Peptides against a protein of PDB entry 2C5K. Designs and how they scored, part 106

Target 1, 91 residues: chain A of PDB entry 2C5K
Amino acid sequence: EDPFQQVVKDTKEQLNRINNYITRHNTAGDDDQEEEIQDILKDVEETIVDLDRSIIVMKRDENEDVSGREAQVKNIKQQLDALKLRFDRRI

## One batch from the design tools (peptide; made by RFdiffusion4, then SolubleMPNN)

Design b2_p30_2_s4 (from b2_p30_2, 15 letters changed)
Fold by OpenDDE base, seed 3:
Structure b2_p30_2_s4 (fold): chain B 91 residues (1-91), chain A 30 residues (1-30)
Amino acid sequence: as target 1 above (91 residues)
Amino acid sequence: SEKKKLEEEKKEQEKVLEEISEKYKKRKEE
């Protein structure tokens, strides 16, 4: 599979797993799992930056139509933002 | 455990990201 698509897929799967965790843990905790989730969210954020950079490169140098990829990344960004909000708002 | 699954996914993602970086290595970012 195309590496870009694989990263997108894996990122979405990670976010879904985090979403499931948040659902099962409505109260914020101070344990190893909570800290790990925070770290993963940060890593996902950086992954999105890398995806954006790759799109810029493809669009510029190859004049490739990247509209579909841009839409995918946009969707992931929205999903990440929603999860960050859910995670941070827990009491 | 859920943590282990997340970590495994991260590792896989990192490998794929490396492939992306190598593919576009010759090209400068914006």
Scores: peptide ipSAE 0.157, ipTM 0.669, DockQ to the pose 0.059
Fold by OpenDDE base, seed 2:
Structure b2_p30_2_s4 (fold): chain B 91 residues (1-91), chain A 30 residues (1-30)
Amino acid sequence: as target 1 above (91 residues)
Amino acid sequence: SEKKKLEEEKKEQEKVLEEISEKYKKRKEE
């Protein structure tokens, strides 16, 4: 029901699926879905920007604790960065 | 297919992000 949490959940599921794809396709260019995966990674990056924006707005309300949400976004960022590295450095 | 699942997830995210964006705009006006 919470849009923020729903986006976080969906994003993590996408990253997990991409991780599985990279594991099965460890050579760059060996699949016609490579470009699509790149696009999805970019979309996830943009999604994270929107999540950060939402946290900034919540912080403006001094009565709202965002520590947990910040940690969630940080975790997603780390997952994204790791996947980007794995994807881009494939031979 | 795996690709189809990823695309379906994107569509759902976009819908939910629209809701976040609307809330963002409302809070910006406060």
Scores: peptide ipSAE 0.151, ipTM 0.659, DockQ to the pose 0.059; fails the geometry check
Fold by OpenDDE base, seed 1:
Structure b2_p30_2_s4 (fold): chain B 91 residues (1-91), chain A 30 residues (1-30)
Amino acid sequence: as target 1 above (91 residues)
Amino acid sequence: SEKKKLEEEKKEQEKVLEEISEKYKKRKEE
């Protein structure tokens, strides 16, 4: 499998798991899990930066397939932003 | 646990990202 696609898949799965966590924990907590979720959200953000950089590199090589990659990253960004808002707005 | 799943996914993601980085680094050296 394309390593880029694997990272995209893994990132989406992480975000999905975070979404499930938030659903099960609609009230903001003060425990190690809450901190871990915050850390993972930050890691996802950094991963997105790396994905964007990889696209830039691939665009410099005509033999690389970049079709749809920007859209995929955009989708992940939107999902991340939505989860950040959902996580932060919990009462 | 959910935490364990998240941690494993993170590790796998980092591994794949490293592979991508190494691949591109090698191409730059060529």
Scores: peptide ipSAE 0.161, ipTM 0.659, DockQ to the pose 0.059; fails the geometry check
Fold by OpenDDE base, seed 4:
Structure b2_p30_2_s4 (fold): chain B 91 residues (1-91), chain A 30 residues (1-30)
Amino acid sequence: as target 1 above (91 residues)
Amino acid sequence: SEKKKLEEEKKEQEKVLEEISEKYKKRKEE
């Protein structure tokens, strides 16, 4: 499989798991799990940076169309932003 | 556990991202 697509898939799965966690834990806790979720969110953000870098590198080849990949990354960014808001606004 | 699954997923992402980074190096060398 395309490594880019694998990373996208894995990232989306992580975001879904976090979403489920937030749903099950509607109040903010002070435990290791809460800190881990924060770390995962940060890691996803860094992953997005790496995905963007990969797109930049691929765009150097004029024969490659990266529009679809850019759209995928945009979608992940939107999901991440939504989850950050949900996570931070918990009481 | 949920935490374990998340951690396993992180490890898999790291592996794949490393593969992407290796491709960066190859393209820079060309």
Scores: peptide ipSAE 0.151, ipTM 0.654, DockQ to the pose 0.059

Design b2_p30_3_s1 (from b2_p30_3, 19 letters changed)
Fold by OpenDDE base, seed 2:
Structure b2_p30_3_s1 (fold): chain B 91 residues (1-91), chain A 30 residues (1-30)
Amino acid sequence: as target 1 above (91 residues)
Amino acid sequence: SSLEELRRETERKEEELRKKEELRKRLEEL
């Protein structure tokens, strides 16, 4: 089991769910779901910070190449940023 | 060794992340 990869996978799935929500809800709402999405986005951001910290620890192991993990986190950051932009620009 | 301690720290951190993610997923289902 690779817990790091599981967190990455779960985070990407959550971002995909939010992306699908935005697609189906192209206008901003004032319901509980909108607040939940905002909370999830914040939680994902915090998760990314924790993943970065995990990578910093792993980089101290000379026998482990973390470049792939860094690329994965970078990809998630890009997905999050794009999603936040889509979410915030809704009318 | 210092390397073994770092590996153990990494493993603990990854496990904490996993547990946090599982909790988050569960909370989102409510």
Scores: peptide ipSAE 0.039, ipTM 0.524, DockQ to the pose 0.052
Fold by OpenDDE base, seed 3:
Structure b2_p30_3_s1 (fold): chain B 91 residues (1-91), chain A 30 residues (1-30)
Amino acid sequence: as target 1 above (91 residues)
Amino acid sequence: SSLEELRRETERKEEELRKKEELRKRLEEL
């Protein structure tokens, strides 16, 4: 299996789980739980940075067509941004 | 040595992955 695709898949699943959590918890809950969600969101951000770096390396060193991979990362970024907005809007 | 540095880097990455998985498991319980 392609390691890049596995990371993309895992990241999307993680974002979906956070989205479901926010749906069940429309108000800010226990501080420890909220901090855990924030940590996961940060981990996703770092994962996206690593995915972008991997694309740069593939373009430079392997001369591969990365258009599809770039589109996937863009989609994950959009999903993350939408999720951050939902998370931050909670009272 | 370069081998010792590589070992240390691998150990750090393994620990980071473990922590991330623990957070994910916790999220599934919330």
Scores: peptide ipSAE 0.059, ipTM 0.498, DockQ to the pose 0.021
Fold by OpenDDE base, seed 1:
Structure b2_p30_3_s1 (fold): chain B 91 residues (1-91), chain A 30 residues (1-30)
Amino acid sequence: as target 1 above (91 residues)
Amino acid sequence: SSLEELRRETERKEEELRKKEELRKRLEEL
């Protein structure tokens, strides 16, 4: 099992869960839950940084073709950005 | 010793991972 792919999968699942939460909670109101969502979003950001670092290592140390992995990380970044926007725009 | 320092660092990282996982599990309940 590829640990990189597992992290990617886990990250996407977390973002999807947050997206579902926002759908069910289209208005901001529960401060505790909102803070937890913000913490998870921050954790996802840090995870993406780690994924990028791992790609750098694979390119440098292993001379691995990372094009597919770079595309996956790009997709996660886009999903995160869209989710942040959706989360912040709630009234 | 270098071994003791490595053990302490490992323990800290394990705790960080545990906290991260707990946060992710909490999200499933929201």
Scores: peptide ipSAE 0.059, ipTM 0.488, DockQ to the pose 0.022
Fold by OpenDDE base, seed 4:
Structure b2_p30_3_s1 (fold): chain B 91 residues (1-91), chain A 30 residues (1-30)
Amino acid sequence: as target 1 above (91 residues)
Amino acid sequence: SSLEELRRETERKEEELRKKEELRKRLEEL
């Protein structure tokens, strides 16, 4: 399997799991689980940076058409932003 | 040397991957 696609898949699965957690826990708590979710969101942000760097390398060094990969990363960014908003707006 | 730099970068990435895996395991328990 393409390592890039594996990372994309794993990241989307993480975001989906966080989304499910937020749905089940619609009130903000001050517990260890809330902190863990924050840590995972930060890890996803860093993963997106790595994916972007990978795309830059493929575009520059291999002159590869990266339009599909750019669209995938854009989708992940949008999903992350939506989850951050949901997470922060909880009462 | 270029080899030393590569080794350092590999070690850093291995540590990052370890931390990421720990977070993944925690998420599965939520």
Scores: peptide ipSAE 0.056, ipTM 0.496, DockQ to the pose 0.023

Design b2_p30_3_s2 (from b2_p30_3, 18 letters changed)
Fold by OpenDDE base, seed 4:
Structure b2_p30_3_s2 (fold): chain B 91 residues (1-91), chain A 30 residues (1-30)
Amino acid sequence: as target 1 above (91 residues)
Amino acid sequence: SSIEKLREETEKKEEEIEKKEEERLKKLLE
């Protein structure tokens, strides 16, 4: 079991849910799920803090290679930013 | 939860690193 990879997986699943919701609901305030989506976005942001911290700690060990994990977090951040932009642009 | 396990793993790793750093410092002062 790798907690880091599991967290990454869970986060990507959350982002996919948000993406699907935005696609189906291009108008802000369509239903009660709007608040849920906002909560998920906040949760993802907080999760990224924990992911980054884990990488920072691991980088203190000269024998650890974190390049792969850094790339994964970078990808998540890019997806989050794109989704936040799409979500906020809705009329 | 997975996030809690990640936090625990991170904390344990940090403690291990700090312990090694402290040991190195101790050796330098001896």
Scores: peptide ipSAE 0.593, ipTM 0.858, DockQ to the pose 0.846
Fold by OpenDDE base, seed 2:
Structure b2_p30_3_s2 (fold): chain B 91 residues (1-91), chain A 30 residues (1-30)
Amino acid sequence: as target 1 above (91 residues)
Amino acid sequence: SSIEKLREETEKKEEEIEKKEEERLKKLLE
């Protein structure tokens, strides 16, 4: 088990679930689920900090190639940004 | 949890790198 890859996988699954929720709820609500989604999005942002930290440390080792991991984190950030945009722009 | 394991591995790796860097520096100055 690679913790980095597992975290990436778990994060993408969370974002996918939220994306599916937004698809079913195209208007903003004020219920428990909406608040939970906001909390999860915040948690994902914090998780990204940990992923970036991991990459920064690995880059200090000249024998490590982090290009693949950097691409994965970039993809997660893009997914998060797109999801936040969808979530926030709902009427 | 996976996130906790990631943090632990990151910290461990950082400590290993720092230790190696310190040893290299020490050898250079000897």
Scores: peptide ipSAE 0.575, ipTM 0.849, DockQ to the pose 0.871
Fold by OpenDDE base, seed 3:
Structure b2_p30_3_s2 (fold): chain B 91 residues (1-91), chain A 30 residues (1-30)
Amino acid sequence: as target 1 above (91 residues)
Amino acid sequence: SSIEKLREETEKKEEEIEKKEEERLKKLLE
């Protein structure tokens, strides 16, 4: 499979798992799982950097169409932002 | 890992593109 698509898929799955965790844990805790989630969110941010870099490079090739990939990354960013908001708003 | 493969292909592609761009620029300046 295309590494880009696999990374996108894996990232979305990670975010979904965290979203489900937040749903089950609406209050912020002081445990290892909360810290792990924060670490995963940072890892996702770094992954997005790699995805964006990939797109930027591919856009320099006139024969490549990256419109679909740009939309996918945009969607991931939106999902991440929404998740971060939910995570941070917990008491 | 998938992320490592992505980074590798990105770097490889960038090098290829840069090479082509440099060659094109060189030709334009000749």
Scores: peptide ipSAE 0.577, ipTM 0.852, DockQ to the pose 0.864
Fold by OpenDDE base, seed 5:
Structure b2_p30_3_s2 (fold): chain B 91 residues (1-91), chain A 30 residues (1-30)
Amino acid sequence: as target 1 above (91 residues)
Amino acid sequence: SSIEKLREETEKKEEEIEKKEEERLKKLLE
């Protein structure tokens, strides 16, 4: 088991679920689901902090290659930013 | 949870690296 990869996977799945919700709900609502999405987005941001920390630590080891992991986190950040944009643009 | 395991792994790795760096520095100063 690789905790880093599992966290990446779980995070992307969360973002995908939110993306699908936004697709089905193009207008902002006032229900519990809207608030839950906001909470999840914040949780993802906090998760990214943990992912970045792990990479920073690993980079201190001269024998470790973190290029792949850095790319994965970059991708998650891009996905998050795109999702935030979609979420905020809703009427 | 996976996130907790990641944090634990990161902490352990950080301690390991720090120890190695300290030992390396010590040898250079001997």
Scores: peptide ipSAE 0.575, ipTM 0.851, DockQ to the pose 0.923

Design b2_p30_3_s3 (from b2_p30_3, 18 letters changed)
Fold by OpenDDE base, seed 2:
Structure b2_p30_3_s3 (fold): chain B 91 residues (1-91), chain A 30 residues (1-30)
Amino acid sequence: as target 1 above (91 residues)
Amino acid sequence: SSIEKLRKETEEKEKELEKKEEERRKKLEE
């Protein structure tokens, strides 16, 4: 129902997919799904832009509390950064 | 899609806020 929460949920599922892939494919270029995973990483990065924009706009409304949403996006960013690091460090 | 709905919601909220801000400005000038 809440577009923001639905996007967060979808993004979390994408991050989980990436995590599962990395744990099973610790060698770069060893699978034809690697390009797909790279695309998902990029999609998550672009999605974060939209999530941040949403928060910025909502913060202009003094009657809105975005603290919870900010924490959710922060968590997503942290997970993404960790996964990117693991993905890029594969031999 | 969910992302499209989020973008639309954000855009609509932004428009609402802009109207509110303009109305407040006009009121202060009275």
Scores: peptide ipSAE 0.630, ipTM 0.873, DockQ to the pose 0.932
Fold by OpenDDE base, seed 3:
Structure b2_p30_3_s3 (fold): chain B 91 residues (1-91), chain A 30 residues (1-30)
Amino acid sequence: as target 1 above (91 residues)
Amino acid sequence: SSIEKLRKETEEKEKELEKKEEERRKKLEE
């Protein structure tokens, strides 16, 4: 199993959980899970740092093609940004 | 965990690359 791909998979599952939570809870501070969701958001942000570092290091090797991995991380960042915006705009 | 494995392989790859780069530098200075 490729650790990079497994991390991407786990991250996407976390993003889906956040998305589902926001859909069900459009009022800030209405339940005890909000802090957990905030922690997941931070965890995803930290995970992206590790994914980016992996790509940066691999790009130093001329025998490696990271284009596919870069696209995956870009997609994750876009999803995270959208979810953060939705989460912060809750009433 | 998967994230720990990713960090480890990244670190190992970085060390490998740094070693190769240093070796090339030394050869160029000869």
Scores: peptide ipSAE 0.630, ipTM 0.873, DockQ to the pose 0.873
Fold by OpenDDE base, seed 1:
Structure b2_p30_3_s3 (fold): chain B 91 residues (1-91), chain A 30 residues (1-30)
Amino acid sequence: as target 1 above (91 residues)
Amino acid sequence: SSIEKLRKETEEKEKELEKKEEERRKKLEE
């Protein structure tokens, strides 16, 4: 089992949950789960730090190819940024 | 947890790399 891929998978599931929540709740403060969603957003940000650190360390090994992992993290960051903007722009 | 396993793996790899770098340094100084 690759812990990096498992973390990526778990993070993608969290992002999907956030996306679904935003779609259903376009008004800020109209649901008891809003604080939980805010916490998940923060958790994803912290998880990305660990993913990036892993990649940086692996890149020091010439026998490791991290291009695929870098692309995965880039995609996660893009999704997170988009969701953060949508979440913050709710009225 | 998966995140803890990732952190541990990263730390272990970092230690391995540092060891290899030190060994390479020793060989260059011989």
Scores: peptide ipSAE 0.630, ipTM 0.873, DockQ to the pose 0.914
Fold by OpenDDE base, seed 4:
Formats: sequence, structure tokens, C-alpha cells
Structure b2_p30_3_s3 (fold): chain B 91 residues (1-91), chain A 30 residues (1-30)
Amino acid sequence: as target 1 above (91 residues)
Amino acid sequence: SSIEKLRKETEEKEKELEKKEEERRKKLEE
């Protein structure tokens, strides 16, 4: 129904996949999925741009409440940053 | 896809807001 909420849901699923991969693969480049995970990280970063743009536009409408959406995107950004650090610090 | 729908919704909202702003401006000038 709500495209914004569906995108948030899909993004969180991607973040969960990355998290699960990192827990199973603490050595960088140990399998063929390494590049795919890096691609997903980039996809999430690009998706956040679209989410932020949506919020910026909606904020121009006084009849729209974006507080909840802003909090959701903030949470996604925090998760992404944490996962990027964990991924990059792998030996 | 969901992301395409989001982009479309955002674009349509921008157009709607632009129209409302322009119409309000015209009324104020009349």
C-alpha cells in the first residue's frame, strides 16, 4: 500500500541479510558472496537518498506528518553505519 | 518495484505542491 513503508521494510530485510552474512564470515574475501554483499550496501545507500527526498517533499505539505518517517530513516542510517564498520573491520 | 513507486509518489507530490503554490499566488495577486 504505502510505498515508503514497503521500501523501509525491504531495506531492513537487506540490512538483516548483511548482518547475518557478517556473523558467518569474519574473514574478508572468504567466499563468492563478498561482492554481492558490497553491492547490497551500496543499494541501501542509494535507497536512503530516495527515502530522504520523499521526506523533504512531504515536509512542504503542512497536512503531512513526517516525524515517524524521519525516525525510521534515522534508524536505517544508524544500522547501515554500524554494519559498514563491522564489514570493513573484517580481517 | 517499491522503490519506483516511491519515486513516482514523490514526483507527483512535488507537482501537486507546485500547482497549489502557484494557484495561491495568483489569488493573492487578484
Scores: peptide ipSAE 0.628, ipTM 0.871, DockQ to the pose 0.913

Design b2_p30_3_s4 (from b2_p30_3, 14 letters changed)
Fold by OpenDDE base, seed 2:
Structure b2_p30_3_s4 (fold): chain B 91 residues (1-91), chain A 30 residues (1-30)
Amino acid sequence: as target 1 above (91 residues)
Amino acid sequence: SSIEKLRKETEEKEKELEEKEEERREEEEE
């Protein structure tokens, strides 16, 4: 029951959904779900802001180790950037 | 939602840290 880990899990599921969509839809504007996928991309971007805020605050506590959480967010950002690139390059 | 819980947790932790920082300043001034 860690809110941070639950958000990470939910975000990973969203990224997987986006990945699956891009794999099946390599032409821009060819599906009614494209707008929905764009919304999910935006939601993930906004979620990352909240994840980063959490880490920044926790880092102020010398008794907390946030290295693992930082690595998780870094991984999410890398996946998001890769998916955004693939999504935007569709013709 | 999970995101709302995260935001709340972050806010509560920030308040806790601010209170501890103030307490430390008061102790150092004594």
Scores: peptide ipSAE 0.627, ipTM 0.867, DockQ to the pose 0.877
Fold by OpenDDE base, seed 1:
Structure b2_p30_3_s4 (fold): chain B 91 residues (1-91), chain A 30 residues (1-30)
Amino acid sequence: as target 1 above (91 residues)
Amino acid sequence: SSIEKLRKETEEKEKELEEKEEERREEEEE
């Protein structure tokens, strides 16, 4: 098992959950799960720090190709930024 | 957890790299 790929998978599942929540709740403070969603957003941000650290360390090894991993993290960051923007713009 | 495993793997790899760098330095000094 590759811990990096498992973390990426778990993170994408979290992002999907957030996306689904935002789609169903366009008004801020109208649901008891809002605080949980905010916590998940923070958890994803912290997870990205660990993913980036992993990539930085692996890049020091000339025998490792991290281009695929970098693309995965970039995609996660793009999704997170879009979701944060949508979440914050709710009325 | 998966995140803890990732952190551990990263730390172990970092140590491995540091050891290799030290070995190369020692070899260059010989």
Scores: peptide ipSAE 0.627, ipTM 0.866, DockQ to the pose 0.907
Fold by OpenDDE base, seed 4:
Structure b2_p30_3_s4 (fold): chain B 91 residues (1-91), chain A 30 residues (1-30)
Amino acid sequence: as target 1 above (91 residues)
Amino acid sequence: SSIEKLRKETEEKEKELEEKEEERREEEEE
């Protein structure tokens, strides 16, 4: 298994969990899992740093095509940003 | 973990690139 693709897969699963939580909990502080969801958001942010670093290193090798990986990380960032906004706007 | 494997792969690639760059410089100086 490609470590990069496995990390992407795991991150997508985390984002889905967050999305499902937000759907069920539209009121901030109404559940004991809220802190856990906040932690997952931070974990995803840190994971993105590792994904970006991997891409930056691979781009130094002219024999590597990272365009596909860049698109995947861009998509993850977009999903994360959308979820963060939805999570923070809860009353 | 998957993230640890990714970090390791990245570090190994950095080392490989550094070694190739150094080797190329040595060959150009000869």
Scores: peptide ipSAE 0.626, ipTM 0.866, DockQ to the pose 0.908
Fold by OpenDDE base, seed 5:
Parts: sequence; structure tokens; C-alpha cells
Structure b2_p30_3_s4 (fold): chain B 91 residues (1-91), chain A 30 residues (1-30)
Amino acid sequence: as target 1 above (91 residues)
Amino acid sequence: SSIEKLRKETEEKEKELEEKEEERREEEEE
């Protein structure tokens, strides 16, 4: 299995976990899982660094098409930004 | 882990590319 695709899959599952948490917990600091969610957000940010590095290296090979991978990472970044905004807006 | 495998793949690809680039430069100098 392609390590890149597995990492993307795992990251999307983490984002889904965050989304579900925000939906259920619209009040900041109302449960013991908030710190865990904050940690997951940081883990996703760190994972994106590795995904981007992979793409940058692969782009040096003229025989590799990374456009699909770039689109996937862009989507992950957009989802992360939206979730961070929603998380910070909780009252 | 998946992330460790990705990092390793990236590192190996980077080394491969550097080697190929060096080989091309050597061939152009001959």
C-alpha cells in the first residue's frame, strides 16, 4: 500500500474525529477531551509537513505526476483551517 | 507506522534523485 495514501487516510480520520467533537461540544472547556483534540490538531499540522516534503521531493522527478497528491494535501489543509476556526469560535 | 514509512520513502527517493542528477552531470562533462 502507498504510504502517502495511508497517511492521507489516517489524517482524514483525525480530522473527522475533530469535526465530530466540535459538533458535540460547542462550549469550550466543558469536558476532559478538549486537550486531546488540541493535540490531534497539532499532530495533523506536523503530518502535513511530512506530506508536503514528500510532494516536493517527488516533483523533482519529471516522470512523477504529483498533481493529485497536491490536491489531496490542499484539501486536508482547507479542512484543518476550517476546523481550527470552528474550534476557536466555541463559547 | 505509516508516517515513518512515508518519511523513509521520501528520504530514499531524495537520495535516488541526487544520484541521478550527479550521474547526468558526469555524463555531460565527458
Scores: peptide ipSAE 0.627, ipTM 0.867, DockQ to the pose 0.923

Design b2_p30_4_s1 (from b2_p30_4, 17 letters changed)
Fold by OpenDDE base, seed 5:
Structure b2_p30_4_s1 (fold): chain B 91 residues (1-91), chain A 30 residues (1-30)
Amino acid sequence: as target 1 above (91 residues)
Amino acid sequence: SSEEEREREERARERGEELAKKTREYKKKN
């Protein structure tokens, strides 16, 4: 499989895990997995940076059409931002 | 913070290069 797409897929799976946690745990600090979820949020953020950097390299070295990849990363960023907002506003 | 984000981007440069390389290699072979 395309390594870039594999990273995208893995990232989306992490986002799904976060989403499921927030849905089931709407009170902050009521579960021992909360710290793990916080770590996953940071990991996803870092992975998105990796994806963006890879796109920059692709544009620089190959001048390929990366619009599709950029759209994928944009979508992931939007999902992450929404999840961060939901996670942070938990009581 | 903005500073932390900049540091992450610097560290991510190498990882981004590697991912791009792997992706290119995949496209070449498939």
Scores: peptide ipSAE 0.562, ipTM 0.870, DockQ to the pose 0.728
Fold by OpenDDE base, seed 2:
Structure b2_p30_4_s1 (fold): chain B 91 residues (1-91), chain A 30 residues (1-30)
Amino acid sequence: as target 1 above (91 residues)
Amino acid sequence: SSEEEREREERARERGEELAKKTREYKKKN
């Protein structure tokens, strides 16, 4: 599979994991997985940076229309931002 | 620190370059 798409897929799976956790644990400090979820959030943030950097390289080195890839990353960013908000709003 | 931030940025750049390279190679073969 396309390596870029594989990273996108893996990132979306991580976001799904976070979403499921928030849904089941709407109170902060509920269980021992709290720190793990925080780590996953940071991993996703870093992965998004990697995706963006790869797009910059693609624009530079290839005559490729990267608009589709940019849209995918934008979507992931939106999902992450929404999950961060929900995660931080837990009492 | 500023140094840590710069180092982190450089690592991110390298990962981005590698991902782009892998993607290019995949497209060439498929």
Scores: peptide ipSAE 0.561, ipTM 0.860, DockQ to the pose 0.913
Fold by OpenDDE base, seed 1:
Structure b2_p30_4_s1 (fold): chain B 91 residues (1-91), chain A 30 residues (1-30)
Amino acid sequence: as target 1 above (91 residues)
Amino acid sequence: SSEEEREREERARERGEELAKKTREYKKKN
């Protein structure tokens, strides 16, 4: 598979993991996995940076149309931001 | 620290470069 797409896929799976956790744990600090979820959130943030930087390199070296890749990353960022908000606002 | 932040940024840049290279190589094979 396309390495970029594989990273996108893995990131979406991580976001899904976070989403499922939030839906099952509406109370902050009620589970031992909360620290793991916080770590995953940070991993996703780092991965988004990697995706963005790879796009910059693609534009620089190949000057390819990266609009599709940029749209994918934008979508992931929006999902992450929404999940962060939900995670932080848990009662 | 500022040094750790710079190192983190450098590693992130390298990961981006590597991902782009791998993607390019994949595209060449397909």
Scores: peptide ipSAE 0.559, ipTM 0.858, DockQ to the pose 0.907
Fold by OpenDDE base, seed 4:
Structure b2_p30_4_s1 (fold): chain B 91 residues (1-91), chain A 30 residues (1-30)
Amino acid sequence: as target 1 above (91 residues)
Amino acid sequence: SSEEEREREERARERGEELAKKTREYKKKN
């Protein structure tokens, strides 16, 4: 599989995991998985930076149309931002 | 901190380069 797409896929799976956790846990710090979810959020954030940097390299080194890849990363960023907001608003 | 974020981004540069390289290699082979 396309290495970039593999990273996107893995990231989307992590976002899904976070979403499921938030849906089941409306109270902050009330579960032993809280720290794991916090770590995943940071991992996704870091991965997005990696994806963005890879796109910068692709633009620089090749005449590739990266609009599709940029759209994928944009979508992931939007999902992450929404999840962060929901996660932080838990009481 | 802002400095930590900058350092984190610099580390990400290398990872981004590697990911781009792997992706390029994949496209050449397929």
Scores: peptide ipSAE 0.562, ipTM 0.866, DockQ to the pose 0.822

